Peptides against a protein of PDB entry 7AL2. Designs and how they scored, part 36

Target 1, 85 residues: chain A of PDB entry 7AL2
Amino acid sequence: YEIMLIRPKTIDDINYVVDQVLEESNPVILDLSFLEKESPANFKLAGEKIKQMRSNYGAEALLLSRCNDKNLIIIAPKGVSLVRK

## One batch from the design tools (peptide; made by RFdiffusion4, then SolubleMPNN)

Design b2_p16_1_s3 (from b2_p16_1, 5 letters changed)
Fold by OpenDDE base, seed 2:
Structure b2_p16_1_s3 (fold): chain B 85 residues (1-85), chain A 16 residues (1-16)
Amino acid sequence: as target 1 above (85 residues)
Amino acid sequence: SELEETEKYLDSIVNL
Protein backbone atom coordinates (compact mmCIF):
# COMPACT_ATOMS: atom_id res chain seq x y z
CA TYR B 1 0.00 0.00 0.00
CA GLU B 2 0.88 3.69 -0.21
CA ILE B 3 0.56 6.36 2.47
CA MET B 4 -1.25 9.43 1.15
CA LEU B 5 -0.74 12.94 2.54
CA ILE B 6 -3.34 15.65 1.97
CA ARG B 7 -4.58 18.95 3.38
CA PRO B 8 -8.14 18.90 2.05
CA LYS B 9 -9.69 22.15 0.86
CA THR B 10 -12.80 20.98 -1.03
CA ILE B 11 -15.50 18.35 -0.96
CA ASP B 12 -13.65 16.64 -3.81
CA ASP B 13 -10.62 16.34 -1.53
CA ILE B 14 -12.77 14.83 1.22
CA ASN B 15 -14.17 12.28 -1.21
CA TYR B 16 -10.63 11.55 -2.40
CA VAL B 17 -9.71 10.61 1.18
CA VAL B 18 -12.69 8.26 1.40
CA ASP B 19 -11.73 6.63 -1.90
CA GLN B 20 -8.13 6.14 -0.81
CA VAL B 21 -9.11 4.47 2.46
CA LEU B 22 -12.04 2.35 1.28
CA GLU B 23 -11.26 1.59 -2.37
CA GLU B 24 -7.47 1.69 -2.50
CA SER B 25 -6.86 0.50 1.08
CA ASN B 26 -4.25 3.22 1.58
CA PRO B 27 -3.65 5.00 4.89
CA VAL B 28 -4.13 8.77 4.70
CA ILE B 29 -2.48 11.43 6.81
CA LEU B 30 -4.76 14.49 6.80
CA ASP B 31 -4.25 18.07 7.85
CA LEU B 32 -7.76 19.36 8.61
CA SER B 33 -6.61 22.87 9.51
CA PHE B 34 -7.80 24.46 6.27
CA LEU B 35 -11.34 23.12 6.57
CA GLU B 36 -11.47 23.95 10.27
CA LYS B 37 -10.60 27.58 9.53
CA GLU B 38 -12.32 28.19 6.20
CA SER B 39 -15.40 25.95 6.13
CA PRO B 40 -17.06 24.70 9.31
CA ALA B 41 -19.60 22.84 7.17
CA ASN B 42 -16.96 20.90 5.23
CA PHE B 43 -14.99 20.37 8.42
CA LYS B 44 -18.06 18.71 9.91
CA LEU B 45 -18.53 16.70 6.72
CA ALA B 46 -14.95 15.43 6.95
CA GLY B 47 -15.57 14.38 10.54
CA GLU B 48 -18.75 12.59 9.56
CA LYS B 49 -16.94 10.71 6.80
CA ILE B 50 -14.23 9.65 9.25
CA LYS B 51 -16.90 8.47 11.67
CA GLN B 52 -18.61 6.50 8.93
CA MET B 53 -15.37 4.83 7.85
CA ARG B 54 -14.68 3.83 11.44
CA SER B 55 -18.20 2.65 12.21
CA ASN B 56 -19.03 0.87 8.97
CA TYR B 57 -15.70 -0.28 7.53
CA GLY B 58 -13.42 -0.81 10.49
CA ALA B 59 -11.07 2.05 9.72
CA GLU B 60 -8.93 3.43 12.55
CA ALA B 61 -8.07 7.05 13.25
CA LEU B 62 -5.35 8.57 15.42
CA LEU B 63 -4.71 12.22 16.14
CA LEU B 64 -1.01 12.85 15.50
CA SER B 65 -0.75 16.55 16.31
CA ARG B 66 -2.86 19.63 17.01
CA CYS B 67 -0.49 22.57 17.16
CA ASN B 68 1.14 25.21 14.97
CA ASP B 69 -2.00 25.68 12.88
CA LYS B 70 -2.09 21.96 12.05
CA ASN B 71 -4.66 19.28 12.74
CA LEU B 72 -2.96 16.03 11.73
CA ILE B 73 -4.93 12.78 11.73
CA ILE B 74 -4.01 9.41 10.25
CA ILE B 75 -6.82 7.24 8.89
CA ALA B 76 -5.95 3.59 8.33
CA PRO B 77 -8.09 1.08 6.45
CA LYS B 78 -9.08 -2.19 8.04
CA GLY B 79 -6.11 -4.53 7.84
CA VAL B 80 -3.51 -1.85 8.51
CA SER B 81 -2.94 -1.66 12.24
CA LEU B 82 -2.00 1.56 13.99
CA VAL B 83 0.19 0.64 16.95
CA ARG B 84 1.54 2.92 19.63
CA LYS B 85 4.84 1.78 21.14
CA SER A 1 -22.31 25.16 15.96
CA GLU A 2 -21.18 22.69 13.32
CA LEU A 3 -17.59 23.44 14.26
CA GLU A 4 -18.25 22.75 17.93
CA GLU A 5 -19.98 19.47 17.10
CA THR A 6 -17.04 18.39 14.95
CA GLU A 7 -14.53 19.37 17.61
CA LYS A 8 -16.39 17.22 20.10
CA TYR A 9 -16.16 14.29 17.70
CA LEU A 10 -12.46 14.84 17.04
CA ASP A 11 -11.82 14.90 20.78
CA SER A 12 -12.90 11.25 20.84
CA ILE A 13 -10.11 10.26 18.44
CA VAL A 14 -7.14 8.58 20.10
CA ASN A 15 -4.40 11.08 20.86
CA LEU A 16 -0.77 10.07 20.38
Scores: peptide ipSAE 0.423, ipTM 0.817, DockQ to the pose 0.088
Fold by OpenDDE base, seed 3:
Structure b2_p16_1_s3 (fold): chain B 85 residues (1-85), chain A 16 residues (1-16)
Amino acid sequence: as target 1 above (85 residues)
Amino acid sequence: SELEETEKYLDSIVNL
């Protein structure tokens, strides 16, 4: 698999994340800082998609870092384990 | 915990 890195700005970007996790089974490191600042609606949509992937498809998510400049979350598809050491 | 913190944050996003 590949690890994807993206700072989504549009709905197309959000859908791309969903496709990567569910269709391609690729982990995604996601920076939500743009959506949080610029589009409350799309920020909420991104959150809903993450919730759906976790609830319905066995994806895992972990907050890596949160500050004004970056808002980093990793989303792992079912079959890829997130391990803390 | 990190997981609990993640859950709270994600829930906050959905509840905007």
Scores: peptide ipSAE 0.548, ipTM 0.886, DockQ to the pose 0.901
Fold by OpenDDE base, seed 1:
Structure b2_p16_1_s3 (fold): chain B 85 residues (1-85), chain A 16 residues (1-16)
Amino acid sequence: as target 1 above (85 residues)
Amino acid sequence: SELEETEKYLDSIVNL
C-alpha cells in the first residue's frame, strides 16, 4: 500500500480521501487546517466522512498534531493497524 | 490519551 498525504481544499479532495481509504486501502495523513479555516461546511463534511469510515468500515483515526496551521489526522483502513509506542 | 483527544476532536468537527 501507499501512504497518502493531503491537505484537502475541496469536496473532491475529501472524496479522494474516502476513495483512498476504502477503495485503495491506503492510509491517509490529512491536514484539515485549510478546511477548518476556509470552509466550515466542508470541514464538517470531512469529519462526518471520517466518522463514517470508522463506524461502517473499520477504519481507525488518530490525531497526530493540532496547532495553529496544521491539524494532522491519520486515517488507516481496516487491515492497517495504528500502534502507539 | 491520544485516542481520547482524537475522539474529542472528531466530535467537535461533526458538531460544528
Scores: peptide ipSAE 0.548, ipTM 0.884, DockQ to the pose 0.884
Fold by OpenDDE base, seed 4:
Structure b2_p16_1_s3 (fold): chain B 85 residues (1-85), chain A 16 residues (1-16)
Amino acid sequence: as target 1 above (85 residues)
Amino acid sequence: SELEETEKYLDSIVNL
């Protein structure tokens, strides 16, 4: 698999993330900082999509970093385990 | 823990 990196800005970008995780089985590292600052509605939508992937498809999510400039989350498809050592 | 922080953050997003 590939690990995708994206800072989503649009609904199309959010749907791209969903496709990568569920259809392509690729982990995605997300930077949600743009949506948080520029579109509260799409920021909420992104969160809902992450919740749906976790609840319905066995995806796993982990917050990597949260600061003023970046909000980094990794989303892993079912079968890719995120392990803290 | 990192998982607890993740859950808290995701919850805050959904509750906007």
Scores: peptide ipSAE 0.545, ipTM 0.884, DockQ to the pose 0.887

Design b2_p16_1_s4 (from b2_p16_1, 5 letters changed)
Fold by OpenDDE base, seed 4:
Structure b2_p16_1_s4 (fold): chain B 85 residues (1-85), chain A 16 residues (1-16)
Amino acid sequence: as target 1 above (85 residues)
Amino acid sequence: SEEEETEKYLDSIVNL
């Protein structure tokens, strides 16, 4: 599989993330900092999509880094194990 | 605060 990197700015970008995880079975590292600052509504939508993928499809999500200018999360499809040490 | 609420929401998104 591939690991996709994206900083989503639109709803289309959010749907792209969902498609990559569920249809392509690719992990996605996404930076939510743009949505957090420029579209709180779409930031919340992105979070709800992540929750749905976890709840319905066995995806996992891990916070990688959070600071002033980035909000990095990895979303892994079922079968890709994320481990914290 | 706004930052506190955002952090709380982020904690609800991730599961590790």
Scores: peptide ipSAE 0.459, ipTM 0.842, DockQ to the pose 0.109
Fold by OpenDDE base, seed 3:
Structure b2_p16_1_s4 (fold): chain B 85 residues (1-85), chain A 16 residues (1-16)
Amino acid sequence: as target 1 above (85 residues)
Amino acid sequence: SEEEETEKYLDSIVNL
């Protein structure tokens, strides 16, 4: 698999993340800081998609870093384990 | 606050 890195800015970007996780089975490291600042609606949409992937498809999500300029989350498809040490 | 709501939302998104 590949690990995708993206800072979503549009709905197309959000759907791209969903496709990568569910169809391609690729982990995605995404920065939600743009949506958080520029589009509360799309920020909520992105979060809902993440929750749906967790609830329905066994994806996992972990907050990697949270600061004023970054909101980094990794989403792993079923079969790729995220582990805290 | 808005920051508190964002933090709560983020906590609801991640599961580890």
Scores: peptide ipSAE 0.461, ipTM 0.843, DockQ to the pose 0.109
Fold by OpenDDE base, seed 5:
Structure b2_p16_1_s4 (fold): chain B 85 residues (1-85), chain A 16 residues (1-16)
Amino acid sequence: as target 1 above (85 residues)
Amino acid sequence: SEEEETEKYLDSIVNL
């Protein structure tokens, strides 16, 4: 698999994340900082998609870093386990 | 506050 890195800016980008996790089974490290600042609606949408992937498809999500201009989250598909040591 | 709301929402998104 590949690990995708993206800072989504559009709905297309959000759907790309979903496709990577569900269709390609690739973990995605995403920076939600753009959506958080520029589109509350799409920020909420991104979060809902993440929760749906967790609830319905066994994905996992972990907050990696939160600061002024970064909001990094990793989403792993069911086949890739996230482990905190 | 918006910051508090965002942090609460982020906590609801992640599960680790």
Scores: peptide ipSAE 0.462, ipTM 0.844, DockQ to the pose 0.108
Fold by OpenDDE base, seed 1:
Structure b2_p16_1_s4 (fold): chain B 85 residues (1-85), chain A 16 residues (1-16)
Amino acid sequence: as target 1 above (85 residues)
Amino acid sequence: SEEEETEKYLDSIVNL
């Protein structure tokens, strides 16, 4: 598989993340900082999509970093295990 | 605050 890195800016980008996780089975490291600052609605949408992938498809999500101008989350498809030590 | 609410929301998104 591939690990995709993206800083979503649009709904199309959010849907791209969903496609990568669910259709391509690729983990995605996404930076939500743009959406958080520029579109609270799409920021919330992204979060809801992550929840849906977890709830319905066995995806896992982990917060990698939260600081000024960074909001990094990894979302892994079912079959790719995330482990925090 | 907005930051606190954001962090709370983020905590609800992740599961690890």
Scores: peptide ipSAE 0.467, ipTM 0.846, DockQ to the pose 0.110

Design b2_p16_2_s1 (from b2_p16_2, 9 letters changed)
Fold by OpenDDE base, seed 5:
Structure b2_p16_2_s1 (fold): chain B 85 residues (1-85), chain A 16 residues (1-16)
Amino acid sequence: as target 1 above (85 residues)
Amino acid sequence: SLEEIREEVLSNVSRS
């Protein structure tokens, strides 16, 4: 599999993340900082999509880093384990 | 509010 990196800016980008996790079974490192600053509605939508992927498809979502310019989350499809060493 | 949305989004991801 591939690990995708994206800082989504649009609804299309959010849907791209969903497709990568659910259809392609690729982990995604996601930076939500743009949406958080520029679109509260789409920021909320992204959060809802993450919750749905966890609840309905067994995806795992982990906060990697949060600061003023980054909100990094890794989303792993079911079967890809996130391990802290 | 944005703060409420922020807390909701963060509650949907694991911290460790």
Scores: peptide ipSAE 0.691, ipTM 0.931, DockQ to the pose 0.823
Fold by OpenDDE base, seed 4:
Structure b2_p16_2_s1 (fold): chain B 85 residues (1-85), chain A 16 residues (1-16)
Amino acid sequence: as target 1 above (85 residues)
Amino acid sequence: SLEEIREEVLSNVSRS
């Protein structure tokens, strides 16, 4: 698989993330900082999509880093384990 | 509110 990197700015970008995880089985490193600052509605939508992927498809979501200008999350499809050692 | 949205998003991801 490939690991995708994206800082989504639009609904199309959010749907791209969903497609990568569910259709392509690719983990995605996601920066939500743009949506959080520029579109609270789409920020909420992104969070809902993460919840749906976890609940319905067994995806995992892990917070990597949070600061003033970054909100980094990795979304892994089922079968890719995220482990802290 | 934005604070409520932020808390909801954070609740949808793991911290460890």
Scores: peptide ipSAE 0.691, ipTM 0.931, DockQ to the pose 0.871
Fold by OpenDDE base, seed 1:
Structure b2_p16_2_s1 (fold): chain B 85 residues (1-85), chain A 16 residues (1-16)
Amino acid sequence: as target 1 above (85 residues)
Amino acid sequence: SLEEIREEVLSNVSRS
């Protein structure tokens, strides 16, 4: 598999994340900082999609970093385990 | 509000 890195800016980007996780089974490291600052509606949508992937498809979502200018999250498909030391 | 949205988004992500 591949690990995708993206800072979503549009709805298309959000849907791309969903496709990568669910259709391609690729983990995605995403930065939600752009949406958080520029589009509360799409920021909310991204959160909803994350919830849906976890609830319906067994994806795992983990916060990597939260600061003033970054909101980094990794989304792993069901077949990929996230392990913290 | 944005604050409420932020908290909702973060609540959907694991921290452990």
Scores: peptide ipSAE 0.690, ipTM 0.930, DockQ to the pose 0.855
Fold by OpenDDE base, seed 3:
Structure b2_p16_2_s1 (fold): chain B 85 residues (1-85), chain A 16 residues (1-16)
Amino acid sequence: as target 1 above (85 residues)
Amino acid sequence: SLEEIREEVLSNVSRS
């Protein structure tokens, strides 16, 4: 698999994340800071998509870093384990 | 509100 990195800015970007996790089974590291600042509606949508992937498909989502300029989250498909040491 | 949205998004993401 591949690990995708993206800072989504549009609905197309959000759907790209969903496709990567569910269709391609690729983990995605995403920065939600643009949506949080520029589009509350799409920020909410991104959060809903994350919830749906977790609830319906067994994906896992982990907060990596949060500061004034970054909101970094990793989303892993069911077949990929996130391990902290 | 944005604050409510932020809390909702964060609640859907794990810290551990």
Scores: peptide ipSAE 0.690, ipTM 0.930, DockQ to the pose 0.876

Design b2_p16_2_s2 (from b2_p16_2, 6 letters changed)
Fold by OpenDDE base, seed 3:
Structure b2_p16_2_s2 (fold): chain B 85 residues (1-85), chain A 16 residues (1-16)
Amino acid sequence: as target 1 above (85 residues)
Amino acid sequence: SKEEIIEEVLSNVDKV
């Protein structure tokens, strides 16, 4: 698999993340800071998609870092486990 | 509100 990195800015970007996790089974490291600042509606949508992937498909989602200009989250498909040492 | 949305989104992910 591949690890995808993206800072979503549009609905198309959000759907790209969903496709990567569910269809391609690729982990995604995403920065939600643009949506958080510029589009509350699409930020909410992104959060809803994350919840759906966790609830319905067994994906994992972990907050990596949150500061002034970053909101970094990793989403892993069911076949890829996130392990903390 | 924006703050409510932020809290909801963050509640959808686990914390390190």
Scores: peptide ipSAE 0.698, ipTM 0.935, DockQ to the pose 0.967
Fold by OpenDDE base, seed 2:
Structure b2_p16_2_s2 (fold): chain B 85 residues (1-85), chain A 16 residues (1-16)
Amino acid sequence: as target 1 above (85 residues)
Amino acid sequence: SKEEIIEEVLSNVDKV
């Protein structure tokens, strides 16, 4: 698999994340800071998609870092386990 | 509100 890196800015970007996790089985490192600042509606939508991927498809989602200009989340498909050392 | 949306999104992910 590949690890995808994206800072989504549009609904198309959000759907790209969903496709990468569910169809391609690729983990995604996601920066939601643009949506959080520029589009509360799409930020909410991204959160809903994360919830759906976890609830319906067994994805994992972990907050890696949150600061003023960064909101980093890793989303892993069911076959990829996130393990703490 | 924006704060409520932020809290909702953050509640959908685990935290380090």
Scores: peptide ipSAE 0.696, ipTM 0.935, DockQ to the pose 0.968
Fold by OpenDDE base, seed 4:
Structure b2_p16_2_s2 (fold): chain B 85 residues (1-85), chain A 16 residues (1-16)
Amino acid sequence: as target 1 above (85 residues)
Amino acid sequence: SKEEIIEEVLSNVDKV
C-alpha cells in the first residue's frame, strides 16, 4: 500500500480521503487544521466520515499531534495495525 | 458551537 498525505480544504478533499482508505486500502495522514479554522461545517463532516469508516469498515483513526497550527490524524484501513511501543 | 464541534471530532479518534 501507499501512505497518502493531505491537508483537506474542500468536500472533494474529504471524499478523496474516504476513497483512499476504503477503495484503495491506503492509510492517510491528514491535517484537519485548515477545516478547523476555515469551515466548521466541513470540519464536522470530516469527523463524521472518520467515525463512519471506523464503525462500518473497521478503520482505525489516531490523533498524532494537536497544536495551534496542526491537527494531525492517521486513518488506517482494516488490516493495517497502528501499534504504540 | 465551534468548541462543541471540535470536541465531537476529537472524540471520533483515539489518542496517542
Scores: peptide ipSAE 0.696, ipTM 0.935, DockQ to the pose 0.947
Fold by OpenDDE base, seed 1:
Structure b2_p16_2_s2 (fold): chain B 85 residues (1-85), chain A 16 residues (1-16)
Amino acid sequence: as target 1 above (85 residues)
Amino acid sequence: SKEEIIEEVLSNVDKV
């Protein structure tokens, strides 16, 4: 698999994340900081999509880092395990 | 509010 890196800016980007996780089975490391700052609606949508992927498809989603200018999350498809030592 | 949305989104992910 590939690990996708993206800082979503549009709804199309959000849907791209969903497609990568669910259709391509690729983990995605995404930075939600742009949406958080620029589009509360799309930021909310991104969160909803993450919840749906977890609830319906067994994806894992983990906050990697959050600060004033960064909101890094990894979403792993079912079959790719996130393990903390 | 924006703050409420932030908390909602963060509630949908696990923490390291």
Scores: peptide ipSAE 0.698, ipTM 0.935, DockQ to the pose 0.945

Design b2_p16_2_s3 (from b2_p16_2, 9 letters changed)
Fold by OpenDDE base, seed 4:
Structure b2_p16_2_s3 (fold): chain B 85 residues (1-85), chain A 16 residues (1-16)
Amino acid sequence: as target 1 above (85 residues)
Amino acid sequence: SHEDILKEVLSNVDKS
């Protein structure tokens, strides 16, 4: 698989993330800081999509880094294990 | 709130 990196700014970007995880089976590292600051509605939508992927498809989602500058999350499709040592 | 969304969606964010 490939690991995709993206900072979503639009609904199209959010749907791109969904396609990468569910259709391509690629983990995605995404920065939600733009949506969090510029579009509360799309930030909520992104959260809903991640929740749906977890609930319906067994995806995993972890917070990697949270600060004023960035909101980094990794979403892994089912079969890709995320492990902390 | 933004924090509520993160708590709901992410497995390693404290839900307390």
Scores: peptide ipSAE 0.368, ipTM 0.845, DockQ to the pose 0.253
Fold by OpenDDE base, seed 5:
Structure b2_p16_2_s3 (fold): chain B 85 residues (1-85), chain A 16 residues (1-16)
Amino acid sequence: as target 1 above (85 residues)
Amino acid sequence: SHEDILKEVLSNVDKS
């Protein structure tokens, strides 16, 4: 598999993330800082999509780093284990 | 709030 990296800015970007996780079975490292700052509606939408992927498809979502200029999250499809040593 | 969304959707964020 591939690990995708994206900083979503639009609804199309959010849907791209969903497609990568569910259709391509690729983990995605997201930076949600743009949506959080610029579009509360799309930030909420992104959260809803992540929740749906966890609830309905067994995806895992973890916070990697949070600071003023980044909000890094990894979403892994079912079957890809995220392990912290 | 934004923080509430993160707490809701991420498994390793404190839900207090």
Scores: peptide ipSAE 0.375, ipTM 0.848, DockQ to the pose 0.252
Fold by OpenDDE base, seed 2:
Structure b2_p16_2_s3 (fold): chain B 85 residues (1-85), chain A 16 residues (1-16)
Amino acid sequence: as target 1 above (85 residues)
Amino acid sequence: SHEDILKEVLSNVDKS
């Protein structure tokens, strides 16, 4: 599989993340800082999509880094295990 | 709030 990196800015980008996780079974490392600052509505939508992937498809979502300039999250499909050493 | 969304969505964010 591939690990995708994206800083989503549009609804299309959000849907791209969903497609990568569910259709391609690729983990996605995404930075939500743009949506958080520029579009609260799309930030909420992104959160809802991540929640749906966790609830309905067994995806896992972890916060990697949180600061003023970055909101870094990894979303892993069910087949990929995220393990902290 | 944005923090509430993160708490709801992410498994390693403190929900207190």
Scores: peptide ipSAE 0.381, ipTM 0.850, DockQ to the pose 0.251
Fold by OpenDDE base, seed 1:
Structure b2_p16_2_s3 (fold): chain B 85 residues (1-85), chain A 16 residues (1-16)
Amino acid sequence: as target 1 above (85 residues)
Amino acid sequence: SHEDILKEVLSNVDKS
């Protein structure tokens, strides 16, 4: 598999993330900082999509880093294990 | 809030 890295800026980017996780079975490392700052609606949408992927498809979502200018999250599809040592 | 969304969606964020 591939690990995708993206800083979503649009709804199309959000849907791209969903496609990568669910259809391509690729983990995605997201930076949500743009959406968080520029579009509360799309930030909420991104959250809803992540929740849906977890609830319906067994995806896992973890916070990697959170600060004033960065919001890094990894979303792993079912079958790719995320383990904290 | 944005923080509430993160708590709800992410498995390793404090939900208390």
Scores: peptide ipSAE 0.395, ipTM 0.855, DockQ to the pose 0.255

Design b2_p16_2_s4 (from b2_p16_2, 8 letters changed)
Fold by OpenDDE base, seed 5:
Structure b2_p16_2_s4 (fold): chain B 85 residues (1-85), chain A 16 residues (1-16)
Amino acid sequence: as target 1 above (85 residues)
Amino acid sequence: SLEEIREYVLSNFDKS
């Protein structure tokens, strides 16, 4: 598989993340900082999509880093486990 | 509110 990296800015970007995780079975490292700052509605939507992928498809989602300019999350499809050493 | 949205989104993933 591939690991995709994206800083989503639009609904299309959010749907791209969903497609990568559910259709392509690729982990995604995404930065939610743009949505958090610029669109509360789409930020909420992104959170809802993450919750749905976890609840309905067994995806895992883990916060990697949060600071003033970054909100990095990794989403892994079922079958790819996230392990901290 | 915006703060409530932030708390909601943060609750939807695990923290390292």
Scores: peptide ipSAE 0.598, ipTM 0.910, DockQ to the pose 0.933
Fold by OpenDDE base, seed 2:
Structure b2_p16_2_s4 (fold): chain B 85 residues (1-85), chain A 16 residues (1-16)
Amino acid sequence: as target 1 above (85 residues)
Amino acid sequence: SLEEIREYVLSNFDKS
């Protein structure tokens, strides 16, 4: 598999994340800071999609870092385990 | 509000 990196800015970007996780079975590292600052509605939508992937498809979502300019999370598909050393 | 949305989104993933 591949690990995708993205800072979503549009609904199309959000759907791209969903497709990568559910259809391609690729983990995605994403920065939600643009949506949080520029589009509260799409920020909420991203959260809803993450919740759905966790609840309905067994995806795992983990916060990596949060600061003023970055909100980094990793979304892993069901077949990929996130392990802390 | 944005704060409420932020709290909602943050609740949808685990903390490392």
Scores: peptide ipSAE 0.601, ipTM 0.910, DockQ to the pose 0.937
Fold by OpenDDE base, seed 1:
Structure b2_p16_2_s4 (fold): chain B 85 residues (1-85), chain A 16 residues (1-16)
Amino acid sequence: as target 1 above (85 residues)
Amino acid sequence: SLEEIREYVLSNFDKS
């Protein structure tokens, strides 16, 4: 698999994340900071999609870092385990 | 509000 890196800015980007996780089985490291600052609605949508992937498809989602200009999340598809050392 | 949205989004993933 590949690990995708993205700072989503649009709904298309959000759907791209979903596609990568569910269809391509690729983990995604995403920075939600743009959406949080520029579009609260799409920020919420991203959160909803993450919840759905966790609830319905067994994806894992983990907050990596939260700062003023970074909101880093990793989403792993089912089969890719996130392990804390 | 934005703060409510933020808290909602944050609740949708685990914390490391």
Scores: peptide ipSAE 0.603, ipTM 0.911, DockQ to the pose 0.941
Fold by OpenDDE base, seed 4:
Structure b2_p16_2_s4 (fold): chain B 85 residues (1-85), chain A 16 residues (1-16)
Amino acid sequence: as target 1 above (85 residues)
Amino acid sequence: SLEEIREYVLSNFDKS
């Protein structure tokens, strides 16, 4: 698999993330900081999509870093394990 | 509110 990196700005970008995780089985590292600052509605939508992928498809979602200019999350499809040592 | 949205989104993933 490949690891995709994206800072989503639009609904199309959010749907791209969903497609990468569910259809391509690729982990995605995404920065939600643009949506949080520019579109609260799409920020919420991104959160809803993450919840759906976890609940319905067994994806994992882990916060990597949060600060003023970054909101980094990794979403891993089922079968890709996120391990903390 | 925006703060409520933030709390909701944060609740949808685990913290490292």
Scores: peptide ipSAE 0.600, ipTM 0.910, DockQ to the pose 0.944

Design b2_p16_3_s1 (from b2_p16_3, 8 letters changed)
Fold by OpenDDE base, seed 1:
Structure b2_p16_3_s1 (fold): chain B 85 residues (1-85), chain A 16 residues (1-16)
Amino acid sequence: as target 1 above (85 residues)
Amino acid sequence: EELLEGDEVVDYLINS
């Protein structure tokens, strides 16, 4: 598999993340800082999609970093284990 | 920085 990197700006980008995790079985490292600042609605949508992927498909999520200009999260498909120290 | 996982990440994203 591949690890995808993306900073979503649109709904199309959010759907791309979903497709990568569920259809392609690729982990995605995403920066939600743009949506958080520019579109609270789409930021919430991204959160809802992550919730759905966890609940319905067994995806895992970890927060990697949050600061002034970053909101980094990794989403992994079922079968790829994420472990924090 | 406190790292979040699983339900904590979802709660953070939905409620922030």
Scores: peptide ipSAE 0.619, ipTM 0.912, DockQ to the pose 0.848
Fold by OpenDDE base, seed 5:
Structure b2_p16_3_s1 (fold): chain B 85 residues (1-85), chain A 16 residues (1-16)
Amino acid sequence: as target 1 above (85 residues)
Amino acid sequence: EELLEGDEVVDYLINS
């Protein structure tokens, strides 16, 4: 598999993330800082999509880093373990 | 910095 990196700015970008995790089985490192600042609605939408992927498909999510200029979250498909040490 | 996992991540994203 590949590890995808993206900083979503649009709904299309959010859907791209969903496709990568569910259809391609690729982990995605997300920077949600743009959506958090520019579109609270789409930021929440991204959260809803992550919730759905976790609840319905067994995806895992881990916050990597949160600060004023970045909001990094890794979302991994079922079978790719995320381990915090 | 507070790191979050699983349900905590979802809660943060949806309820922030």
Scores: peptide ipSAE 0.622, ipTM 0.912, DockQ to the pose 0.861
Fold by OpenDDE base, seed 2:
Structure b2_p16_3_s1 (fold): chain B 85 residues (1-85), chain A 16 residues (1-16)
Amino acid sequence: as target 1 above (85 residues)
Amino acid sequence: EELLEGDEVVDYLINS
């Protein structure tokens, strides 16, 4: 698999993430800092998509970094283990 | 820094 890195800015970008995780089985490292600041509605939408991927498809999510200018989350498809040590 | 996983990540994103 490939590990994708994206800083989503649009709904199309959010859908790209969903496609990468569910259709391509690629982990995605998300920087959600743009949406958090510029589009609270799309930030929440991204959260809903992550919830759906976890609940319905066994995806996993892990926060990598959270600060004023970073909001990094990795989303992994089922079969790719994310473990906090 | 507080790191989150699983349900904690979802709760953070949806309830922000």
Scores: peptide ipSAE 0.623, ipTM 0.913, DockQ to the pose 0.864
Fold by OpenDDE base, seed 4:
Structure b2_p16_3_s1 (fold): chain B 85 residues (1-85), chain A 16 residues (1-16)
Amino acid sequence: as target 1 above (85 residues)
Amino acid sequence: EELLEGDEVVDYLINS
C-alpha cells in the first residue's frame, strides 16, 4: 500500500480521503488545520466520515500532532494496526 | 499535548 498525505480544504478532498482508505486500502495522514479554521462544518463532517469508517469498515485513527498550525490525524484501513506506546 | 486514539479522536473532531 501507499501512505497518502493531504491537507483537505473541500468536501471533494474529504471524499478523496474516504476513497483512499476504503477503496484503495491506503493509510492517510490528514492535516485538518485548514478545515478547523476555515470551515467548522466541514471539520465536523470529516470527523463524521472518520466515525463511519471506524464503525462500518474497521478503520483505525490516531492523533499524531496538534498545535497552532497543525492538526495531524492518521487513518488506517483494517489490517494496518496503529499502536500507541 | 496529549495524543488521542480511537473513540477519543472521533469525539474530539465531532464535538469541536
Scores: peptide ipSAE 0.623, ipTM 0.913, DockQ to the pose 0.858

